# Ledger of designs, part 150: peptides against a protein of PDB entry 6B4J

Target 1, 315 residues: chain A of PDB entry 6B4J
Amino acid sequence: DITMQWYQQLQDASMQCVLTFEGLTNSKDSQAKKIKMDLQKAATIPVSQISTIAGSKLKEIFDKIHSLLSGKPVQSGGRSVSVTLNPQGLDFVQYKLAEKFVKQGEEEVASHHEAAFPIAVVASGIWELHPRVGDLILAHLHKKCPYSVPFYPTFKEGMALEDYQRMLGYQVKDSKVEQQDNFLKRMSGMIRLYAAIIQLRWPYGNRQEIHPHGLNHGWRWLAQILNMEPLSDVTATLLFDFLEVCGNALMKQYQVQFWKMLILIKEDYFPRIEAITSSGQMGSFIRLKQFLEKCLQHKDIPVPKGFLTSSFWRS

## One batch from the design tools (peptide; made by RFdiffusion4, then SolubleMPNN)

Design b1_p22_1_s3 (from b1_p22_1, 12 letters changed)
Fold by OpenDDE base, seed 3:
Structure b1_p22_1_s3 (fold): chain B 315 residues (1-315), chain A 22 residues (1-22)
Amino acid sequence: as target 1 above (315 residues)
Amino acid sequence: MSVELSKEQQELLEKLEERSKK
């Protein structure tokens, strides 16, 4: 399976990255520990500062991240920090930065859906300039949310139930699995972030370049999801999340072909979802159904709430 | 202008269409 090979390749690259900076992470040297912490903060704090407040602030954050990745010194925590402080500094920062972007999907976007757009546009812009960060974003995303690939992890013989649950994206602590609502919330955040990334370009970059992971991947994701048997509650939830965030962009990009896909979702896929959905889980399906039927009726998919406008970039 | 589907994208859509006819 090509999709699974791609998944595995990204995971392998991510693992290799971790091994590359193991010396930095495992060092007992006081200076190395300090550098590690400074680099970690420099990589992650700017991402946490991303907000919907002003485009100018977003630009400053972007520039800071880009500067850090470019080997330039940046101010972090009152200190000058550079990836050049350690031979493994760049790899470490790229990994931690990518991890943080996904974490913002998992946490911030999960709680505030509109936050997807400013985070995504920065991530997209950084990805364009630093492809390795993009690959690592995918690796982290895929690991935490296999549905972003998409695939549904299968239980293998000899696997512990907890490990299987973790593979599905659940958090398992003290042999207690995460509640379904919290799980879906986190998955939704990550899918929404992904859906935003694939459609957004950093406005101050070279727009002539092809998006490093653009809407073609959105089409692929949809097609792959639809070619899979639905998973109860999960598929309906994430399909809604995805379409709400990037449906308008896909509509504009693929027009008639995208409408054909939406019709297929309604006519072919909805019955499949409904067939596996219990009465208690019908809420997610109903939401998806209502959204899609409204879109089909109006022959339009609304621009998602929180979409960055020209006015945002002038602020 | 509508972007044309790649071969892969078209194949994926066709696969869905074929399934819907069964």
Scores: peptide ipSAE 0.285, ipTM 0.861, DockQ to the pose 0.886
Fold by OpenDDE base, seed 2:
Structure b1_p22_1_s3 (fold): chain B 315 residues (1-315), chain A 22 residues (1-22)
Amino acid sequence: as target 1 above (315 residues)
Amino acid sequence: MSVELSKEQQELLEKLEERSKK
């Protein structure tokens, strides 16, 4: 399966990255520990500062991240920090930065859906300039949310139930599995972030270049999901999240072909979802159904709430 | 202008269409 091969390649690359900077992470040297902490903060703090407040602030954050990845010194925690402080510094920062972007999807976007757009536009812009960060974003995303690939992890012989639950994306702490609502909330955040990334370009970059991971991947994701049997509650939730965030962009890009896809969702896929949906889970399905039917009726998909406008970039 | 589907994208759509006819 080509999709699974791609998944595995990204996971392998991520694992190799971890191995590459193991010397930095496992060092007992006080200076190395300090460098590690400084680099970790320099990579993650700017991402946590991303907000919907002002385009100018977002540009400052982007420039800081790009400077760090370019080997330039940046100020972090009152110190000058550079990836050149350690031979493994760049790999470490790229990994931690990518991890933090996905974590913002998992946490910030999960609680505040509109946060997807400013995070995504920075991630997209950084990905354009630093492809390895993009690959690592995908690796982290795929590991935490297999539905972003998409694939459904299978239970293997001899596997512990907890490990299977983790593979499905659940958090398991002290032998307690995460509640379904919290799980879906986190998955939603990550899917929304992904849906935003594939459609957004950093406005201060070279827009003549092809998006490094553009809407063609959105089409692929949607087609793959529709070719899979639905999962109870999960499929309806994530399909809604995806379409709400990037449906307008896909409509503009693919036009008639995308409308054909939406008709297929309504006519062929909805019955499949409904067949596996319990009465207690109907809320997610109804939300999806109402959204799609409204789009089909109006022959339009609304621009998602929180989409970055020209006025945002002038602020 | 609408972007034309790649061969792969077209095949994915056709696969879905074929399934819907069954």
Scores: peptide ipSAE 0.265, ipTM 0.854, DockQ to the pose 0.873
Fold by OpenDDE base, seed 4:
Structure b1_p22_1_s3 (fold): chain B 315 residues (1-315), chain A 22 residues (1-22)
Amino acid sequence: as target 1 above (315 residues)
Amino acid sequence: MSVELSKEQQELLEKLEERSKK
């Protein structure tokens, strides 16, 4: 399976990255610990500062992240910080930065869907300039949300139930599995972030270059989901999230072919979702149904709420 | 202008269409 090979390659690259900076992370030296903490803050704080308020502020954040990844000193916590402070500094920062982008999907976007767009445009722009960060974003995303690949983890003989639940993306703490609503909320945030990344380009970059992970991956994701048997509640939720965020972009890109896909979703795939939907899961199902029906009726998919406009970049 | 589907994308769509006809 080509998809599973791709998944595994990204996970292997991520694991290799962790091994490369293990010396920095495991160091007992006080100076090394200080450098690690400073680098971690320098990588993660700018991402947490991303907001929908002003394009100028977003540019400043982008420039700071790019400067850090380029080996330039940046101000963080009142200190000058550079990846050159340690031989493993760049790998560490790339990993932590990528992790933080995915965490923002899991947390911020999960709670505020409109936050997907400013986070995604920065992530996309950084990915264009730093491909390794992009690969690590995918690796983190795939690990936390296998549905972003997409694939459904299988229970293997001898596997602990808790480990299987974690593979499915559930948080398990003190032998208690995460509530379904919280699980779906986190998965939704990550899928929405991904759907935003694949359609957005940093406006101050070289737009003549091909998107490093563009809408073709959106088409692939959708096609792969539709070729899989639906999962109860999960498929309806995430399919809606994906289409709400990037449906307009896919429509514009693929036009007639996308509408064929949407019709197939409504006429062929939707009944399959319905067949496995319980009465307690009707909310997600109804939401997807209403969305599809509205889009097909109007022959249009609306621009998602929070989509960045030209006015945002002038602010 | 609409972007043409790659060979892979077209094959994926065809598979879905074939399934829907069954």
Scores: peptide ipSAE 0.229, ipTM 0.839, DockQ to the pose 0.831
Fold by OpenDDE base, seed 5:
Structure b1_p22_1_s3 (fold): chain B 315 residues (1-315), chain A 22 residues (1-22)
Amino acid sequence: as target 1 above (315 residues)
Amino acid sequence: MSVELSKEQQELLEKLEERSKK
């Protein structure tokens, strides 16, 4: 399976990255610990600020992240910080930065769907300049949300239930599994972030370059989801999230071919979802159905709320 | 102008279409 090979390659690369900076992570030296913390803050704080800043300030955040990744000193917490402070500093920062982008998906975007767009445009722009960060974003995303690949993890003989739940993306703490609503909320946030990344380009970059992970991956994702048997509640939820965020972009890109896919969703896939949906889970399916039927009726998919406009960039 | 589907993308769509006829 090509998809699973891709998944595994990204996970392997991520694991190798962790091993590369293990010396920095495990150091007992006080100076090394300080450097680690400074680098971690420098990598993550700018990303957390994206949710509160728009327009010109977003450019400042982008420039700061790019400068850090380029080996230039940046100001963080009143200190000058550079990845050159440690031989493993760049790998560590790339990993933590990528991790933080995905974390903003599962936390900030999960709670505020409109936050997907400013986070995604920065992520996309950084990915264009720093491909390794993009690969690590995918690795983190895939690990936390296997549905972003997409694949559905299977229970294997001898596997602990908790481990299986974690593979599915559930948080398990003190032998307590995350509630379904919280799980779906986090998964929704990550899918929405992903759907935003694949359609957005940093406006101040070289627009002649091809998007490093563009709408073609959106088409692939959708096609793969539709080729899989639906999961109860999960598939309907995430399919809605994906289509709400990037449906307009896919419509514009693929036009008639995309409409054919939407018809297939209605005619072929909805019955499959409905067949596995209990009465208590019908809410997610109804929401998806109503959205898609409205789109088909109007022959239009609305621009998602929070989509970045020209006025945003002038602010 | 709409972007034409790659061969792979077209094959994926065709696979879905074939399934729907079954």
Scores: peptide ipSAE 0.285, ipTM 0.861, DockQ to the pose 0.854

Design b1_p22_1_s4 (from b1_p22_1, 13 letters changed)
Fold by OpenDDE base, seed 4:
Structure b1_p22_1_s4 (fold): chain B 315 residues (1-315), chain A 22 residues (1-22)
Amino acid sequence: as target 1 above (315 residues)
Amino acid sequence: MEVELSEEQQKLLDELEEKSKK
């Protein structure tokens, strides 16, 4: 399976990255610990500062992240920080930065869907300049949300139930599995972030270049999802999330072919979702139904709430 | 597990997947 090979390659690259900076992370030296903490803060704090307020502030954040990844010193916590402070500094920062982008999907976007767009445009722009960060974003995303690949992890003989639950993306703490609503909320945030990344380009980059992970991956994702049996509650939720965020962009890009796909979803795939939907899961099902019906009726998919406009970049 | 689709539906999905590689 080509998709699973791709998944595994990204996971292997991520694991290899962790091994490359193990010396920095496991060091007991006080100076090394200080450098590690400074680098971690320098990588993660700018991402946490991303907001929907002003394009100028977003540009400053982007420039700071790019400068850090380029080996230039940046100000963080009142100190000058550079990846050159340690031989493993760049690998560590790339990994932590990528992890933080995915965490913002899991946390911030999960709670505030509109936050997907400013986070995604920065991630896309950084990915264009630093492909390794993009690969690591995918690796982190795929590990936390296998539905972003997409694939459904299978229970293997001898596997502990908790490990299987974790593979499915659930958090398990003290032998207690995460509540379904919280699980779906986190998965939704990550899928929405991904759907935003594949359609957004950093406006101050070289737009003549091909998007490093563009809308074509949206087709791949949809094609793969539609070729899979629906998973109860999950498929209805994430399919809605994906289409709400990038459906307009896909419509504009693929036009008639997009509508053929949408009709296929409504007429063939949607009944399959219905067949596995329990009464307690009707919320996600109804939401997807209403969305599809509205889009087909109006022959339009609305621009998602929070989509970045030209006015945002002038602020 | 893969769903059973008509030949026409599968062709459409294959076409969409092929477009993802471009």
Scores: peptide ipSAE 0.132, ipTM 0.727, DockQ to the pose 0.061
Fold by OpenDDE base, seed 2:
Structure b1_p22_1_s4 (fold): chain B 315 residues (1-315), chain A 22 residues (1-22)
Amino acid sequence: as target 1 above (315 residues)
Amino acid sequence: MEVELSEEQQKLLDELEEKSKK
């Protein structure tokens, strides 16, 4: 399966990255520990500062991240920090930066859906300039949310139930599995972030270049989801999240062909989702149904709430 | 401007359409 091969390649690359900077992470040297901590903060703090407040602030954050990845010194925690402080510094920063972007999907976007757009536009712009960061974003995203690939992890013989639950994306702590609502909330955040990334371009970059991971991947994702059996509650939730965030962009890009796909979702896929939806899960299904029915009726998909406008970039 | 589907994208759409007819 080509999709699974792609998934595995990204996971392998991520694992190799971890091995590459193991010397930095496992060092007992006080200076190395200090460098590690400084680099980790320099990589992650700017991402946590991303907000919907002002475009100018977002540009400052982007420039800081790009400078760090370019080997330039940046100020972090009152110190001058550079990836050149350690031979493994760049690999470490790329990994931690990518991890932090996905974590913002998992946490910030999960609680505040509108946060997807400013995070995604920075991630997209950084990905354009630093492809390895993009690959690592996908690797982290795919591992935490297999539905972003998409694939459904299977239980293997001899596997512990907890390990299977983790593969499905659940958090398991002290032999307690995460509640379904919290699980879906985190998955939603990551899918929304992904849906935002594939449609957004950094406005201060060379937009004549092809998006490194653009809407064609959105088409692929939808097609793959529709070719899979729906999962109870999960499919309805994530399909809604995806379409709410990037449906307008897909509509504009693919026009008639995209409408054909939406009709297929309504006519062929909805009955399959409904058939596996329990009474307690009808909320997610109804939300998706109402969204698609409105879109088809109006022949329009609304621009998502929180979409970055020209006025945002002038602030 | 409408972007034409790639051969792969068209194939995916065709596959979905074929499945819907069954």
Scores: peptide ipSAE 0.257, ipTM 0.840, DockQ to the pose 0.787
Fold by OpenDDE base, seed 3:
Parts: structure tokens; sequence; C-alpha cells
Structure b1_p22_1_s4 (fold): chain B 315 residues (1-315), chain A 22 residues (1-22)
């Protein structure tokens, strides 16, 4: 399976990255520990500062992240920080930065769907300039949200139930599995972030360059989902999330082909979702149904709430 | 399990997927 090979390749790359900076992370040296902490903060704090407030602020954040990744010193926590402070600094920062982007999907976007767009445009722009960060974003995303690949992890003989639950993306703490609503909320955030990344370009970059992970991956994702047996509640939820965020972009890009796929979803795939949907899970199903029906009726998919406009970039 | 689609439906998805690889 090509998709699974891709998944594994990204995971392997991520693991190799961790191994490359193990010396920095495991060092008992006080200076190394300080550098590690400074680099971690420099990589993650700017991402946490991303907001919908002003385009100018978003540019400042982007420039700071890019400067850090470019080996330039940046101010963080009142200190000058550079990846050159340690031979493993760049790998560490790239990994932590990518991890933080995904975490913002998992947390911030999960709680505030509109936050997907400013986070995504920064992530996309950084990915364009730093492809390794993009690969690591995917690796982190895929690990936390297998449905972003997409694939459904399978229980293997001898596997602990908790490990299987974690593979599915659930958080398990003190032998208690995460509630389904919280799980879906986190998954939704990550899918929404992904759907935003694939459609957004950093406006101050070289627009002549191809998107490093563009809308074509939206087609791949949908195609893969539609070729998979739906998962109860999960598929309906995430399919809605994905289409709500990037459906308009896909419609504009692929036009008639998009509508053919949307009809396929409504007419052929939707009954399969319905067949596995219990009465207690009808909420996600109904939401998807209403969305699809509305879109098909109006022959339009609305621009998602929070989409960055020209006015945002002038602020 | 893989969803069984009509040949036409599968062709459409395959075409869309191929476009995604480009």
Amino acid sequence: as target 1 above (315 residues)
Amino acid sequence: MEVELSEEQQKLLDELEEKSKK
C-alpha cells in the first residue's frame, strides 16, 4: 500500500530526526540543557502567538520562525537564540516546530476552528522554505491523527488495548481512555488545520513556486477516505471538517470534477456512513448530510469562516 | 476494508487521486 509506505517513511524520518538530536536532548551538561530549553522556546512560542488579529503580526511571527530556521539569531525570552549554538540545534528546532504546529491543530483549532487559517498559512509558508519541517509536520500529524493519512489502525495480536487506543489517536491516561467527544474534537482540529494548509500560500513568498503540499493532496485524502469503509462517527465528523474547510477551494480548483466527487459522497458513500451510524451518533451524520445537501442544492460551497482575506493582510 | 464502488465511480476516484500525485 503506497499510502502506508508513505506513512511509514515519514514516521521513520521523524524517528531518525529524534535520533539526530538525542545528544542535545539527553545531555547532562548544564549549557546544553540551557541551549535546548532556549531553542525549544524559540521554536514553539512564536507558533503559540499566531492569531487572527493582524496580518502584520503574523508576518512578524513568520519572519521570526524563518530567521531561526535560517541560522540567524532571534530574540526569545530576552535572550539571543540561534540553532548554531549546538550542532543538533537545527534538527531539534525543526522537530519541535513541526510538533507545535500539529499541537496547535490539536488544541487551538479544536477549540476555535477559525484559528486553522492563520496557523496554516504560516505552516505552509515555512514548509515552502523548509521542506523538512513540512515532512515533520506530516509525521506528527499522521501519528496523532491516523485519519489524516488516512488509515485506520488495526488491532494486532498481543497488542495492549491501551496501545491500540493510542494508535487510533485516543489519549489514555491512568488507564482511562479519552471521551469520544474530546477525541473527535482534537481530530477535527488537526484535520481542519491540514485542510487549511493544503489550500493556503504565504502571500509574501514566491508565488510562482508550487505549493509544497497543495490541494492535490485534498483529492488524495478524499479518494482514500471514499475507498475505505467508514468508521462510526469518525468518518462523518472528519469528512465534514475537511469539506467545510477546503471544499470551497477544491470546488474552485477542480470544478466539475469536484461536484462529481461530492455527488459520489452523497449518493454512494453516505449510505455506508448511515449504515454504521447509531442513534446516539446522528449528530455528526446529520451535520454532514445537511452540509452536502445545502452545497448540492446551491451549487456552491461557502468560503469557510476565518478564511484570510486581503483586508487581513493589510492590517 | 476497501469500499466497493462501481467501475465508473472508482475510475473517477482514481483519476482524482492521480491528479493529486502530480
Scores: peptide ipSAE 0.033, ipTM 0.673, DockQ to the pose 0.061
Fold by OpenDDE base, seed 5:
Structure b1_p22_1_s4 (fold): chain B 315 residues (1-315), chain A 22 residues (1-22)
Amino acid sequence: as target 1 above (315 residues)
Amino acid sequence: MEVELSEEQQKLLDELEEKSKK
C-alpha cells in the first residue's frame, strides 16, 4: 500500500529527527536546558501569535520563523536565540515548530474554524522554504489524525484497547478515553488546517514554484476516503470539514471532475454512511447531507468563512 | 481553463466510478 508506505516514511523521518536531537533533550547540563527552552519558545511562540487581525503582523511572524530556521538570531522572551547555539538546535526547532502547527490545528482551529487560514498560510510558506518542516508537519498530523493520511488504524490481536484508542487519535489519560465530541472536535480542527494548507500559498514567496503539498493531495485525500469504508460519525464529520474548507478551491481547480466526485458522494457514498449512522450520530450526517445538497443545487461551493482576502494582506 | 487531472488523479476517479457501478 503506497499510502501506508508514505505514512511510515514520514513517521520514520520524524523518529529519526527526535533521535538526532536527543542529546539536547536529555542533557542535564544547565546551559543545554536553557538553550532547549529558549529554542522551544522561539519555535512555538510565534505560531501561537498567529491571528486573523492583520496581514502585516502575519508577515512579521513569518519572517521571524524563517529567520530562526535560517540560522539567524531572533528575539524571544527578551533574549537573542539562534539554532546555532547547539548542533542539534535546527532539528529540534524544526520538529517543535511542526508540532506546534499541528497543535494549533487540534486546539485553536478546533475551537475557531476561521483560524485555519492564517495558520495554514504561514505553514505553507514555511514549508515552501523549509521542506523538512513540511514533512514533519505531515508526520505530526498523521500521527495525531490518521484520517488525514487517510487510513483507519486496525485493532491487532494482543493490542491493548487504550493503545488502539490512541492510534485512532483519541487522547487517553489515566485510563480514561476522550469523549467522542472532543475527539471529533480535535480531528475536525486538524483536517480543516490540512485542507487550508493544501490550497494556500504565502503571497510574498516565489509564486512560480509549485506548491510543495498542493490541491492534488486534496484530490488524493478525497479519493482515498471514498475508497474506504466509512467510519461511524468520523467520516461524515471530517468529509464535511474538508469540503467546507477546500471544496471551493477544488471546484475551481477540477471543475467538472470535482462535481462528478460530489455526485458520487451523494449517490453512492451517502447510503454507506447512513447504514452505519446511529440515531445519536445523525447530526454529522445531516450536516454533510445538507451541505452537499445545497452545493449541488446551487452548483457552487461557497468560499469558506475566514478565507484571507486581499484586504487582509493590506492591513 | 480547466486543469486536467493527472493520470493518477484520473485513475482514482475511474476507480471510484467503477466501484459505484458494482
Scores: peptide ipSAE 0.051, ipTM 0.720, DockQ to the pose 0.737

